Peptides against a protein of PDB entry 3EFO. Designs and how they scored, part 241

Target 1, 262 residues: chain A of PDB entry 3EFO
Amino acid sequence: SQLADLYKSCETDALINFFAKSAFKAVLHQPLKVIREILVNQTAHMLACYRKNCASPSAASQLILPDSMKVLPVYMNCLLKNCVLLSRPEISTDERAYQRQLVMTMGVADSQLFFYPQLLPIHTLDVKSTMLPAAVRCSESRLSEEGIFLLANGLHMFLWLGVSSPPELIQGIFNVPSFAHINTDMTLLPEVGNPYSQQLRMIMGIIQQKRPYSMKLTIVKQREQPEMVFRQFLVEDKGLYGGSSYVDFLCCVHKEICQLLN

## One batch from the design tools (peptide; made by RFdiffusion4, then SolubleMPNN)

Design b2_p30_7_s3 (from b2_p30_7, 14 letters changed)
Fold by OpenDDE base, seed 3:
Structure b2_p30_7_s3 (fold): chain B 262 residues (1-262), chain A 30 residues (1-30)
Amino acid sequence: as target 1 above (262 residues)
Amino acid sequence: SAQAALEETLKALEELAEEIEDYLLEKLNS
């Protein structure tokens, strides 16, 4: 059907970019609560229409998503949890205004990375390979106390270190003997010169070269105070200030879809 | 019961979350 074809042509990347810009424009004239409700409603409405008009009959407990929109709820939740739409005490008004303006000018690729960061397991690097490590989902559940992870969202870059990260890697990256010796005040990695250090720097360079803005590097140790900031970029997790986990968001959307279809 | 229905729904949502993981990871690594 024409509707089915239309839904199949929908791309999450373009939709999120559109919704983000629309919502961030609306912030100037409407309460945040209303904007969030509209976004959830629009998401549920689109998915409900698809289920009604394009999908085969299914149990009420099932949420039917077309392939082209399977990740839409993920990114929509990230949008809803952004500091522009969900204010956080640790984010200043100026910073929020800055982010709003940035998103208003972002292309599709930039907005995707901004709302859902790239999280790379650096501890799995193969110094003999030129390939980037496979990105993992942005959740605490995907981190490891024995691991080292690089997170980038186009504006910020974090190097997260597990409390039990391998001393060999720590020495390779920072040229210090242990986790405790890492200086988290540094914004640049030392040029140690070994293959692992060079590979990491190359990866960071590749990530940076694809982005229009220079990303400041923040080194984060697990269980230290600055990790709280890092955790806010784990967008699939429950937020500290009213943001839902991805699973909770799915539940919310599902309930609304059911209401629309009944 | 209503409780059982809710639990079933939540289970279905969890399964859906797992189902889309491949799509998400593919997107993240594209």
Scores: peptide ipSAE 0.282, ipTM 0.716, DockQ to the pose 0.775
Fold by OpenDDE base, seed 4:
Structure b2_p30_7_s3 (fold): chain B 262 residues (1-262), chain A 30 residues (1-30)
Amino acid sequence: as target 1 above (262 residues)
Amino acid sequence: SAQAALEETLKALEELAEEIEDYLLEKLNS
């Protein structure tokens, strides 16, 4: 049907970009709570309409999403948890204003990365490969105490190190003997010169080259205080200040869709 | 029953989550 075709043509990235800019504009004259409610309602309404008019008959308990919007709830949750729409004490007014302005000017490609960061398991790097490691979902459940992960959202870059990170990799990256010796005040990786270091730097370079803004590097050690900041970029997890996990949000959307259809 | 309906819903959500996993990972690595 024509309606089905319409849904197929609507990609999540474009929708999120639109919703983000609309919401961020509305922040100037609407309460944050109202804006968040509108976004949830719009999401549910769109998906309910698809379910009603485009999807094959199924059990009422099933949530059916068009392929083009399979990840819409994921990204919508990220948008709802952004500091512009969900204030966080650790984020200054200036920073919030800055992010708002940035998003207002972002293209589709920039906004999708901004809301859902790229999380790369760099401990799995093949120094002989020119390919980036496969990105994983932005959740603590995807981290490993034995792993090292690079997170980038177009504005910030984090290098997260598990407490049990391989000493060989630590030595390769930082030229120090152990996890305890890593200086988290560093904003640049040392030029150690070994293949692993070179590969990591190359990857970081590739990521940076694709972005219009220079990303500040933050070194994060697991279980240290700065990890709290890093965890806020694990956008699928429950936030500290009222942000839902992806699962919780999905459940919420599902319930609202059911209410709309019944 | 309400409990049965809830369980069915939760099961459906779990299945959906698994499906979305594939789409998301594909997107992230495209």
Scores: peptide ipSAE 0.324, ipTM 0.789, DockQ to the pose 0.775
Fold by OpenDDE base, seed 5:
Structure b2_p30_7_s3 (fold): chain B 262 residues (1-262), chain A 30 residues (1-30)
Amino acid sequence: as target 1 above (262 residues)
Amino acid sequence: SAQAALEETLKALEELAEEIEDYLLEKLNS
């Protein structure tokens, strides 16, 4: 059917870009709560329509998503939790205004990265490979105390170090003997010159490539106070200021869809 | 029953979550 074809042709990144810009424009004249409700309702309506008209017959209790929109709820939740739509005390009015303006000018590729950061387990790096490590889900559950992770969202870059990260990697990256010796005030990695350091720098360069803004590097140690900022970029987790985890959001959407179909 | 419906829903969500993970990881690494 034409409707089925429409859903097949939908691209999540384009939809999120559209919803983000629409919502961020609406911030100027509508309450944030209303905007968030509209976004949830729109999502539920789209998916309810698909469930009713396009999906194969199944139990009403089942949540059925078209392939093209499998990750739509993930990104929608990220949008809903953005500081422009969900105020955070640590984010100034100026910063919110700045982010709003940035997103209003972002293309599809930039916005998808902005809302859902790239999280790379760099402790798994093969120094002989030119391939990037496989990105993981942006959740604390995917971190490891023994790991080192690089997170980037097009504006910020974080290097997160587990408390038990390998000393040899710490030495390779920072030229210091242990986790405790890492200076988190630095915004640039030292030029150590070993293969691991070179590979990491190359990866960072690749991530930075084709991005309109230079990403500031922040070094984060696990269990230190600044880690709280980093955790806010783990967008699938429950937020500190009313943002839902992805799982909770999915349940919410499912409930809304069921209500629409009754 | 309401309980059965809830259990079915939870099961469906778990299955969907697993499926979404595959799609998301594919997307993130494409």
Scores: peptide ipSAE 0.327, ipTM 0.791, DockQ to the pose 0.709
Fold by OpenDDE base, seed 1:
Structure b2_p30_7_s3 (fold): chain B 262 residues (1-262), chain A 30 residues (1-30)
Amino acid sequence: as target 1 above (262 residues)
Amino acid sequence: SAQAALEETLKALEELAEEIEDYLLEKLNS
């Protein structure tokens, strides 16, 4: 059907960009709660329409998504949890206004990275490989106390270190003997000069080259106070200030779809 | 029953989550 073809041709990144700009414009005239409700409703209606008109007969308890929209709920939840739509105490009004304006001017490629950060396991780097580490999902469940991770969203860059990070990697990156000796006030990595350090710097450079804004580096130690800020970028996890986990959001959307189809 | 419906829903969500995992990781690394 024509409708089925439309859904198959949908691009999630373009849709999220559209919804983000629409919602961020609406913030000027509508309460945040109303905007969030509209976004959830639109998501449910869109997916319900697909099931009704495009999907084969199935049980009402099943959530069926077309391939082109498989990750739409993930990104929609990220949008709903953004500080522009969900106010957070640690984010000033000016910062929210700044982010809103930035997104209003972002292209599709920039907005998708902004809402769902790239999280890379740096501890898995192969100094003999020119390939970037495979990105993992933005959730605490994907972190390891023994790992080192780089997170980037186009505006911010974080280097997260587990409490049990390998001393040899710490030495390689920071030229210090242990986790405790790492200075988190640094915004630049030292030029240690070993292959691992060089590769990490190269990776950071590649990430930066693809983005229009210079990303300030923040070094974060696990279990220290600044980690709270870092955790806000783990967008699939439950938020501290009313944001749902991805799983909870998916459940919510599923229930709403079922109601629409009854 | 309500319990049966819940179990079925949970199963469906788990299956969907597994499927989305592959798509999302592919997207993130494209």
Scores: peptide ipSAE 0.308, ipTM 0.737, DockQ to the pose 0.680

Design b2_p30_7_s4 (from b2_p30_7, 13 letters changed)
Fold by OpenDDE base, seed 5:
Structure b2_p30_7_s4 (fold): chain B 262 residues (1-262), chain A 30 residues (1-30)
Amino acid sequence: as target 1 above (262 residues)
Amino acid sequence: SAKEAEEKLLEEIKKLAEEILEYLLEKLNS
């Protein structure tokens, strides 16, 4: 059907870009609560329409997502949790305005990264490899106390260090003997010169080269106060200020779909 | 029961969520 073809032609990254810009524009003239409700409703309506008209017959209780929109709810949840739509006390009005303006100018690829960050386990780096490490899920469940992770969303870059990060890696990256000696006020990594340091810098460079904006580096120690900011970028998890986990969001969408179809 | 049905649904959603997120990860790492 024409409708089925339409769904097949849809690209999730383009959709999220559209929804983001639309929502961020609406911030100027609509309450945030209303905007969030609209986004959820739109998501549910789109998926309900697909199920009704395109999906194979199945139980009403089953959530079915087309391949073209399979990951849409993920990004939609990320959008809903963004500080522009879900204000956080630690984020100033100016910062929200800034992010809003940035998103309004972002291309499809930029917005994709912005809403679902890249989280890289750099403690697993092969210093002889020129390849980026495989990204992991943006969830606290994927972090480890022994690990070191690099998170990038196109605007910010975070280097997260577990409390039990290997001293040899800490030495390699920061040229200090232990986790406690790491200065989190630094915004640039020292040029230690060893292979690991060089590899990390290379990775950071590669990530930066793909982005139009210069990302500021923030060093984050596990269990320190700044980690709370970092955790907000773990978009799959429940937010501190009303943002849903992805699972909870998907449940919400499912319920709304059922209401639409019944 | 309704409660059991809800629990079953939740488990199904969790499973689906996991599948979707893994799919996304694969896509992003491609």
Scores: peptide ipSAE 0.586, ipTM 0.916, DockQ to the pose 0.753
Fold by OpenDDE base, seed 2:
Structure b2_p30_7_s4 (fold): chain B 262 residues (1-262), chain A 30 residues (1-30)
Amino acid sequence: as target 1 above (262 residues)
Amino acid sequence: SAKEAEEKLLEEIKKLAEEILEYLLEKLNS
């Protein structure tokens, strides 16, 4: 059908960029609660419309997502949980304003990374490889106390260190003997010069490539206060100060779709 | 029961969510 073709041609990345800019523009004139509600409603309506007009008959309890829109709810939830739309105590008003302004100028590719960060397991790096490690899910469930992870969203870069991260890697990255000796106030990695350090720096460089803004590096030690900020970038999880996990969001969307179709 | 139905639905959504998220991850790593 014509409608089915329309939905199939829809690109999620373009949609989320549009929704983000629209929402962030609306922040200036509408309450955040209203904006969030609109976004949820729009998501539900889009999916409900697809189901009603394009999808094969199915049970009302089934959540039908076209392939072209499968990831839309993921990014929509990320958008809803963004500090611009969901105020967080640890984020200043200035930071929110800054992010809002940046997103308003972001292209489609930049917004994708911004809303769903890249989380890389650095502790598994092969120093002989020139390839980036495969990203893992943006969830605490993918972190390890024995691991070191690099998170980047185009604006910020976090190096997260587990409490039991390998001393060898700590030495390689920071040139200190242990986790306790890591100074989290630093915003630059030291020039240690060993293969691991060089590899990490290369990875960071690759991530920074083609990004319009220089990402600020934050060193995060597990179980320290700044980790709370880092965890907010684990967008799949439930937010500390609000915002649903993706699963919970999907449940919410499903319920709303059912209401629309009944 | 209604509770059972809700639990079943939740499990289905969890499964779907996992599939979607893995799909996204695969796409991002491609």
Scores: peptide ipSAE 0.574, ipTM 0.913, DockQ to the pose 0.717
Fold by OpenDDE base, seed 1:
Structure b2_p30_7_s4 (fold): chain B 262 residues (1-262), chain A 30 residues (1-30)
Amino acid sequence: as target 1 above (262 residues)
Amino acid sequence: SAKEAEEKLLEEIKKLAEEILEYLLEKLNS
């Protein structure tokens, strides 16, 4: 059908960019709760419309998503959990205002990275490779106490270190004997000069080159207080301040779709 | 039972969520 063709041609990245800007504009005139409810309703309505008009007959309990919209709920949940729409005590009013302003001017590619960060396992780096390591899921379940991870969202860059990170890697990156000796107040990595350090710096450079803004580096030690801020970027997980995990969000959307189709 | 049906649905949604997230990851790594 014509409607089915429309859904197939729909670009999720453009939709998320549009919804983000629309929601962030609405923040100036509408309560946050209302904005969040509207976004959830819009998501459910779009998917319900697809099911009603485009999908083959199926059981009422089935959640059917077209390929073009499969990832829409993922980014929508990330949007709903953003500090602009969901206030977090650790984020200042100025920072929230700053992020709102930035998103209002972001292109499609920038907004995608902003809402779903890139999380790279740095501890698995091959110093002889020129390729970036494959990103992993933005979830605590993908972290390892023995691992070192780099997270980037286009505005911030975090280097997360597990409590059991390999001492040789710590020495290679920071030129210190152990995890305990790492200074988390530093915003620049030292130029140690070994192959691993050079490779990491190269990776960070590649990530930075693709973004219009200079990302501030924050070093985060596992189980220290600043890790709580870092965990908010693990967008698949349940948030500390009312944000749902993706699974819970998808359940919510499913229920709403069923209600719309009854 | 209704409870069993709900549990089954939850498992199906979890499976779907995993598939979608893996698809996204593959797309982002391309």
Scores: peptide ipSAE 0.566, ipTM 0.910, DockQ to the pose 0.717
Fold by OpenDDE base, seed 3:
Structure b2_p30_7_s4 (fold): chain B 262 residues (1-262), chain A 30 residues (1-30)
Amino acid sequence: as target 1 above (262 residues)
Amino acid sequence: SAKEAEEKLLEEIKKLAEEILEYLLEKLNS
């Protein structure tokens, strides 16, 4: 069918970029609550339409997603959890305005990274390899107290340190004896000069080179206050200020789809 | 029961969510 062909031709990255820009534009004229409701409704409506017109008959309880929009709900949830649409106390009005303006100018690739950050387990780095470590899911469940992780979303870069991160790595990165000695006020890593430090800096450089904006580095210690800000970038998890986990969001979408189809 | 049905649905959604998220991760790492 024509509809089926349309859905098959849809690109999630383009869709999320469109929805993001549309929503962020609407912030100027509509209440945030209304915008969020519209986004959820649009998501559910699109998927319901697909199910009705393109999918094979199935039980009403089944959630069917087309391949072309398979990851759309993920990014939609990320969008809904963004500080522009979901205000957080730690984010100033100016910062929200800044992020809104940035997204309005972002291309498809930039917006994807912005809404779903890259989280890298740098404690697993092989200093002899030029390859970037494989990113892990943006969830607390993927963090380790013994690990060190780098998170980047094209605007911010965080270096998260577990409370039990290896002292040798701490020494290698910061040239200090222990976790307690790390200065989190630094926005730049020291030039220690060892292979591990060089490798980390190289990775950070590669990440930065692909982005149009200079990312500010924030060093985050586990269990310290700034970690709360960091955790907000773990977009799969439930937020502290009303943001849903992806699972909860998907449940919500499913419910709305059922309402539309029944 | 309705409760059981709801629980089953939740589990199905959890599985689907996991599959989608893993798919995304694979795509991003490619």
Scores: peptide ipSAE 0.579, ipTM 0.914, DockQ to the pose 0.745

Design b2_p30_8_s1 (from b2_p30_8, 13 letters changed)
Fold by OpenDDE base, seed 1:
Structure b2_p30_8_s1 (fold): chain B 262 residues (1-262), chain A 30 residues (1-30)
Amino acid sequence: as target 1 above (262 residues)
Amino acid sequence: KKWEEERRKMLEEVVEEAMQKFQELVKEEE
């Protein structure tokens, strides 16, 4: 059917870009709560329509996603949790406005990175390799107290340090003897000059070169206050300010789908 | 291209894992 063809041909990345821009435009004249509800409803309606018109009959407990939209709920949840739609105390009005404007001009690729950041395990760096480490999922479950992670979303870059991160790496990056000595007020890494430092800087450079905007660097120590901001970018997890985990979001969407199909 | 492919695979993992957990939760609620 034509509907089936439509769903099969749809691209999730383009859809999320569209939804983001639409929602962020709506912020100017609609309450945030209403916008979020609309997004959830739209998601549910699309999936309900697919199930009703395109999918084979299945148990009500099953959530059927077309291949082209399989990842859509992931990004949708990220969108719903974005500071533009879900205000956070640590984010100023100006910053929220700024991000809103930026998203309005973002392409599909930029939107992907913006809503679901790149999280790299820096502690696993091979100084002899020119390859970037494999990204990990944006969830606390993927972090390690012994690890160092770099997060980038195209606008911000965070260097997260576990409380038990290796002193030798700390020395290599910051030229200080321990975790406690790291100055988190720094917005630039020192030029230590060792291979590890150089490799990290190179990686940061590569990430930056792929983005149109200069990303501000924030150094974050685990269990310190600024980590709260960092944790907001762990988009799979439950948010501190009303954002759902991805699993909970799926449950919510499923319930709404069931209501629509009953 | 390589980056995009790896990202896609990762996100698919996110979906699959979440779906498993989701199914478990839904069954518990029934």
Scores: peptide ipSAE 0.556, ipTM 0.911, DockQ to the pose 0.804
Fold by OpenDDE base, seed 4:
Structure b2_p30_8_s1 (fold): chain B 262 residues (1-262), chain A 30 residues (1-30)
Amino acid sequence: as target 1 above (262 residues)
Amino acid sequence: KKWEEERRKMLEEVVEEAMQKFQELVKEEE
C-alpha cells in the first residue's frame, strides 16, 4: 500500500522533465546509445516494480500502467526520439546544443509541449471562434492531404500543407493561387488581411504568447524534402533515424519488464 | 485550463489506442 501510494502520487509531467534533464546532462559524458538504453531500462524497472508490488494479478501479456503514470511511456518515447538523444544529420551540433541547454532550464509545462508538440488542424478553423482548434495526435494518421496543420513545440512552429489543401485557404493564407506557388522559404506569413488569415495569425499569436521563446515559423509542403524535418515531430510514428513508434516502444518496454519479472 | 484538460484527454486516447494495438501484437507473438 505504501508503494501504491507512492505511484499514485507520481506526477508524470514532473518525471519526464526529470528524465529529460538527467539524460540531457548525461549527453556530455555518455554515448547517446547508452543514455537511451538507460532511459528504457529505468522505465521498465519502474513499471516492473509497480506491476510486482502494486498491480492486481494480471496476464503476463498485459502491460500494466498506473493511472498516474499511464502517459509516461508516451513522453518517454518522445524523449528518446528527440534530436538531442537521437541525432539527425539535418540538425546541426549547435542546434542540438541549443535545444539541450533550453530543456535543461525548462519547467514541467514547457517540457511537455517540447516533447509532445501541439498539432492543430487549422483547416477546420472557425473564423468566428476565439478558441483554438482541438489539437490532434502527433501522428501521420491524423494528417490529411486536404488539410493544413500547425505544429508547435515551444521552439519551432511548422505550418504543414497537404498537397490537396484547399486552394481557397492557400489563397487566404499566402495570397497565391495554388499549392505550387507557396514559397516555403518564408519565415513569416504575409499580411493578407482576410478573416481566415487574421484568425490564423491570432492563433499563432496565442500559441506564441504562452511560450517564453520566440518560435521560428517553417512552412512545409507535403512531399517536399523539408517535410522530413516536420515528420520527426510526429512523435508517435516511427522515426526516420532510428526512433521507434510508440507502439513499438511499448513492445520494447514490455519485453524488458517481462525479463525483469521472470 | 481547458487546454490542459483536452491535452490530457488526448494523451489518454493515445495510450488506450496504443495499448489495444500492443495487445494485438503481443497475441500475435504468442
Scores: peptide ipSAE 0.554, ipTM 0.909, DockQ to the pose 0.823
Fold by OpenDDE base, seed 5:
Formats: structure tokens, C-alpha cells, sequence
Structure b2_p30_8_s1 (fold): chain B 262 residues (1-262), chain A 30 residues (1-30)
């Protein structure tokens, strides 16, 4: 059917870009609560329509996602949890306004990275390899107290250090003897000159080359107050200020779909 | 292109795992 073809031809990345820009534009005219509700409803309606017109009969308990929109709910939840749509005390009004304006000018690729960041396990680096480490999912479950992770979203880079991160890596990156000696006020890594430091800088450079804006580096120690800001980028997890986990979001969407179909 | 493909695969994993958990939660609510 034409509808089936339409859904199959949909590009998730383009849709998210569209929804983001539409929502961020609406911020000027509508309350944030209303915008969030609209986004949830739109998600539910799209999926409900697909179920009615394109999917084979299935149990009511099943959530059917078309292949073309399979990852759409992931990004949608990220969008709903963004500081522009979900106010957080640690984010100033000016910062929200700035991010809103940036998203309005972002291409599809930029918006993908912005809403679902790239999280790299830096502690697993092979200094003999020029390949980037495989990105991990943006969830606390993927972090380790013994690990060091680099998060990038196109605007910011965060270097997260576990409380038990290896002293040799700390020495390699910061030229200090221990975790406690790391100065989190710095925005640049020191030029230590060892292979590990060079590899990390190379990775950061590669990430930066793909983005139009210069990303600011923030060093984050686990269990310190600034980590709360970092945790907001773990978009799969439940937020501290009203953002749902992805699983909970799916439950919410499913309930809405059931209401539409019954 | 390779980066995008790997990212897509990772996100698909997110969806699949979440769907499993979702199904468990829905079953518990019934």
C-alpha cells in the first residue's frame, strides 16, 4: 500500500531533526509541558497508524515498530529529556537559548550526535591502533569505576573519570600521581607527550573534525557535583529532573497507543 | 559511513533490549 511504502521510505534521522526543530521553534509560542505532550502524542499516533494500516494483527501487549522508525523512540526520548524542553537547575536560561538556536541550524548528522552522544571507553585504548574505540551505550550501566570515558555531543566533550581509574592512565593523561590531584577546572589536557596522551588527543581531534563547532572540554570526576551534569547525557537512564528512562518512555507510548486503538 | 552503520547497530540494540524489558513490564501490569 501507499501508506506502507511511506513508512518504509521514512528516514528516522530526518524525522528527529524535523521534530527537534519543530519543538524548539514551538518553545517560543507554547509551554514546555504542552510541547512534550505533543511529541509523545505524535509518536503514539505514528505508531498507531502503522499498526492499523501496515502491520499484521498482533497481541495488544506487543509494540510494533517499523524498521524505518525503529530507533525513532530512542531519539524522541532524548529530545524530551533535552535541557531546552526539560528545564534543569544547573542549566541557565542563556544556555538553553543558545542550544535551541544551535539545533535550529543543525543538519541531520549533527542532531543525531547532539541528542544521543558518542560515549567512548578511553581506558581501553590500544596505543598501537589508529582505530577509534567502539562507542558504548549512554547509560550508567556501561560506566565503570575503574574506567575513563569520553562523551561528545557536538557541543561539549566530557572526560569522565571513575574513582578507581588506573593511576597509570591518570599519570598518562594529566601528569599527576592520583585521582585526587586532577584539576577539574582545566579545559585543556596537558601536553604530556606519552603514547596514551597522544592517542587520546588524536581521538579528540578526529571527533572534532567531524563537527562544525569547537567542543569545550569538561573534566568530570565520579561522585563530584559536576558529575550530575554529565549524567544528564546518559540519555537511556531515568533523569533526575523528570526525564524518563527509555523503557519507561516505551511504556508510556504503548499506553497511549492502546488508548488510540481502543 | 562505517561510523554511522555502527551507530545504527548500537541503537538497534538499545531498541531490542528495551523491547524485552518493556514486554516484561507490560506482562506484570496485566
Amino acid sequence: as target 1 above (262 residues)
Amino acid sequence: KKWEEERRKMLEEVVEEAMQKFQELVKEEE
Scores: peptide ipSAE 0.551, ipTM 0.908, DockQ to the pose 0.788
Fold by OpenDDE base, seed 2:
Structure b2_p30_8_s1 (fold): chain B 262 residues (1-262), chain A 30 residues (1-30)
Amino acid sequence: as target 1 above (262 residues)
Amino acid sequence: KKWEEERRKMLEEVVEEAMQKFQELVKEEE
C-alpha cells in the first residue's frame, strides 16, 4: 500500500530531529505538559496507523513496530525526558534555554547524539589499541561499581567513576591514590602523562572533534550528589523527576494505541 | 560509518529487549 511505502521511507533520525525542533519551538507558547502529551499522541497515532493499515492482524497485546521506525520510540522517550521538556531542579532556566536554542540549530547527527548519549566503558581501554571502546546502552544496568565510564551527548561530557573503581586507573587518570581523593570540582583532567591518561585524552579528543560544540567535562563520583545529574542521561531508565523508563513509555504508548483502535 | 552501524545495532538491541519486557508486563496486566 502507499501508506506502507510511506512508513518504509521514514528515516527515524530525521523524524526525531523534526519532532525535537517542533517541540522546542512550542515551548515558547505552550505548556510543557501539553507538549509532552502531543508527542506521546503523535507517537501513538503513527504506530496505530501502521498497525491498522500496514501490519498483519495481531493480538491486541502486541506492539508492532515497523522496521523503518523501530528505533523512533527510543528517541521519542529521550526527547520527552530532556530537560527542556521535563524541568529538573538541578538544571537552571538559563541552561534549559541554552539547550533549547542549540537544538534548534542541530543537524540530524547532532540531535541523535544529543538525545541518546554515547556511553563508553573506558575502564576497558586497551592502551595499545587505536579503536574506541564499544559504546554501551544508556542504562544504570550497564554501569559497574568497578567501572569508569565516559558519557557524551554533544554538549556535555561526564566521567563517571564507580565507588570501586580500580585504584590503578584512578592513579592513571587523576594521579591520586584513591577514589576518595578525586576532586570532582575539576573540569579538566590532569596531564598525568602515562599511556592510560593519554589514551583517555585521545578518546575525549576524538569525541570532541566530531561535534560542533565544546563539551564541558564533569567528573562524577558514584553515590555523590552530582551523580543525580549524570543519571538523567541514562535515558533508558526511569527519571527522578517524572521521566519514564523506555519500557514504561512503551506501555503508555501501547495503551494509547489500544484506545485509538477501539 | 562503522560508528553509525554499531549505534544502530545497539539501539535495535534496546528495542528488542524493551519489547520483551513490555510483553511480559502486558501479560501480567491481562
Scores: peptide ipSAE 0.557, ipTM 0.910, DockQ to the pose 0.825

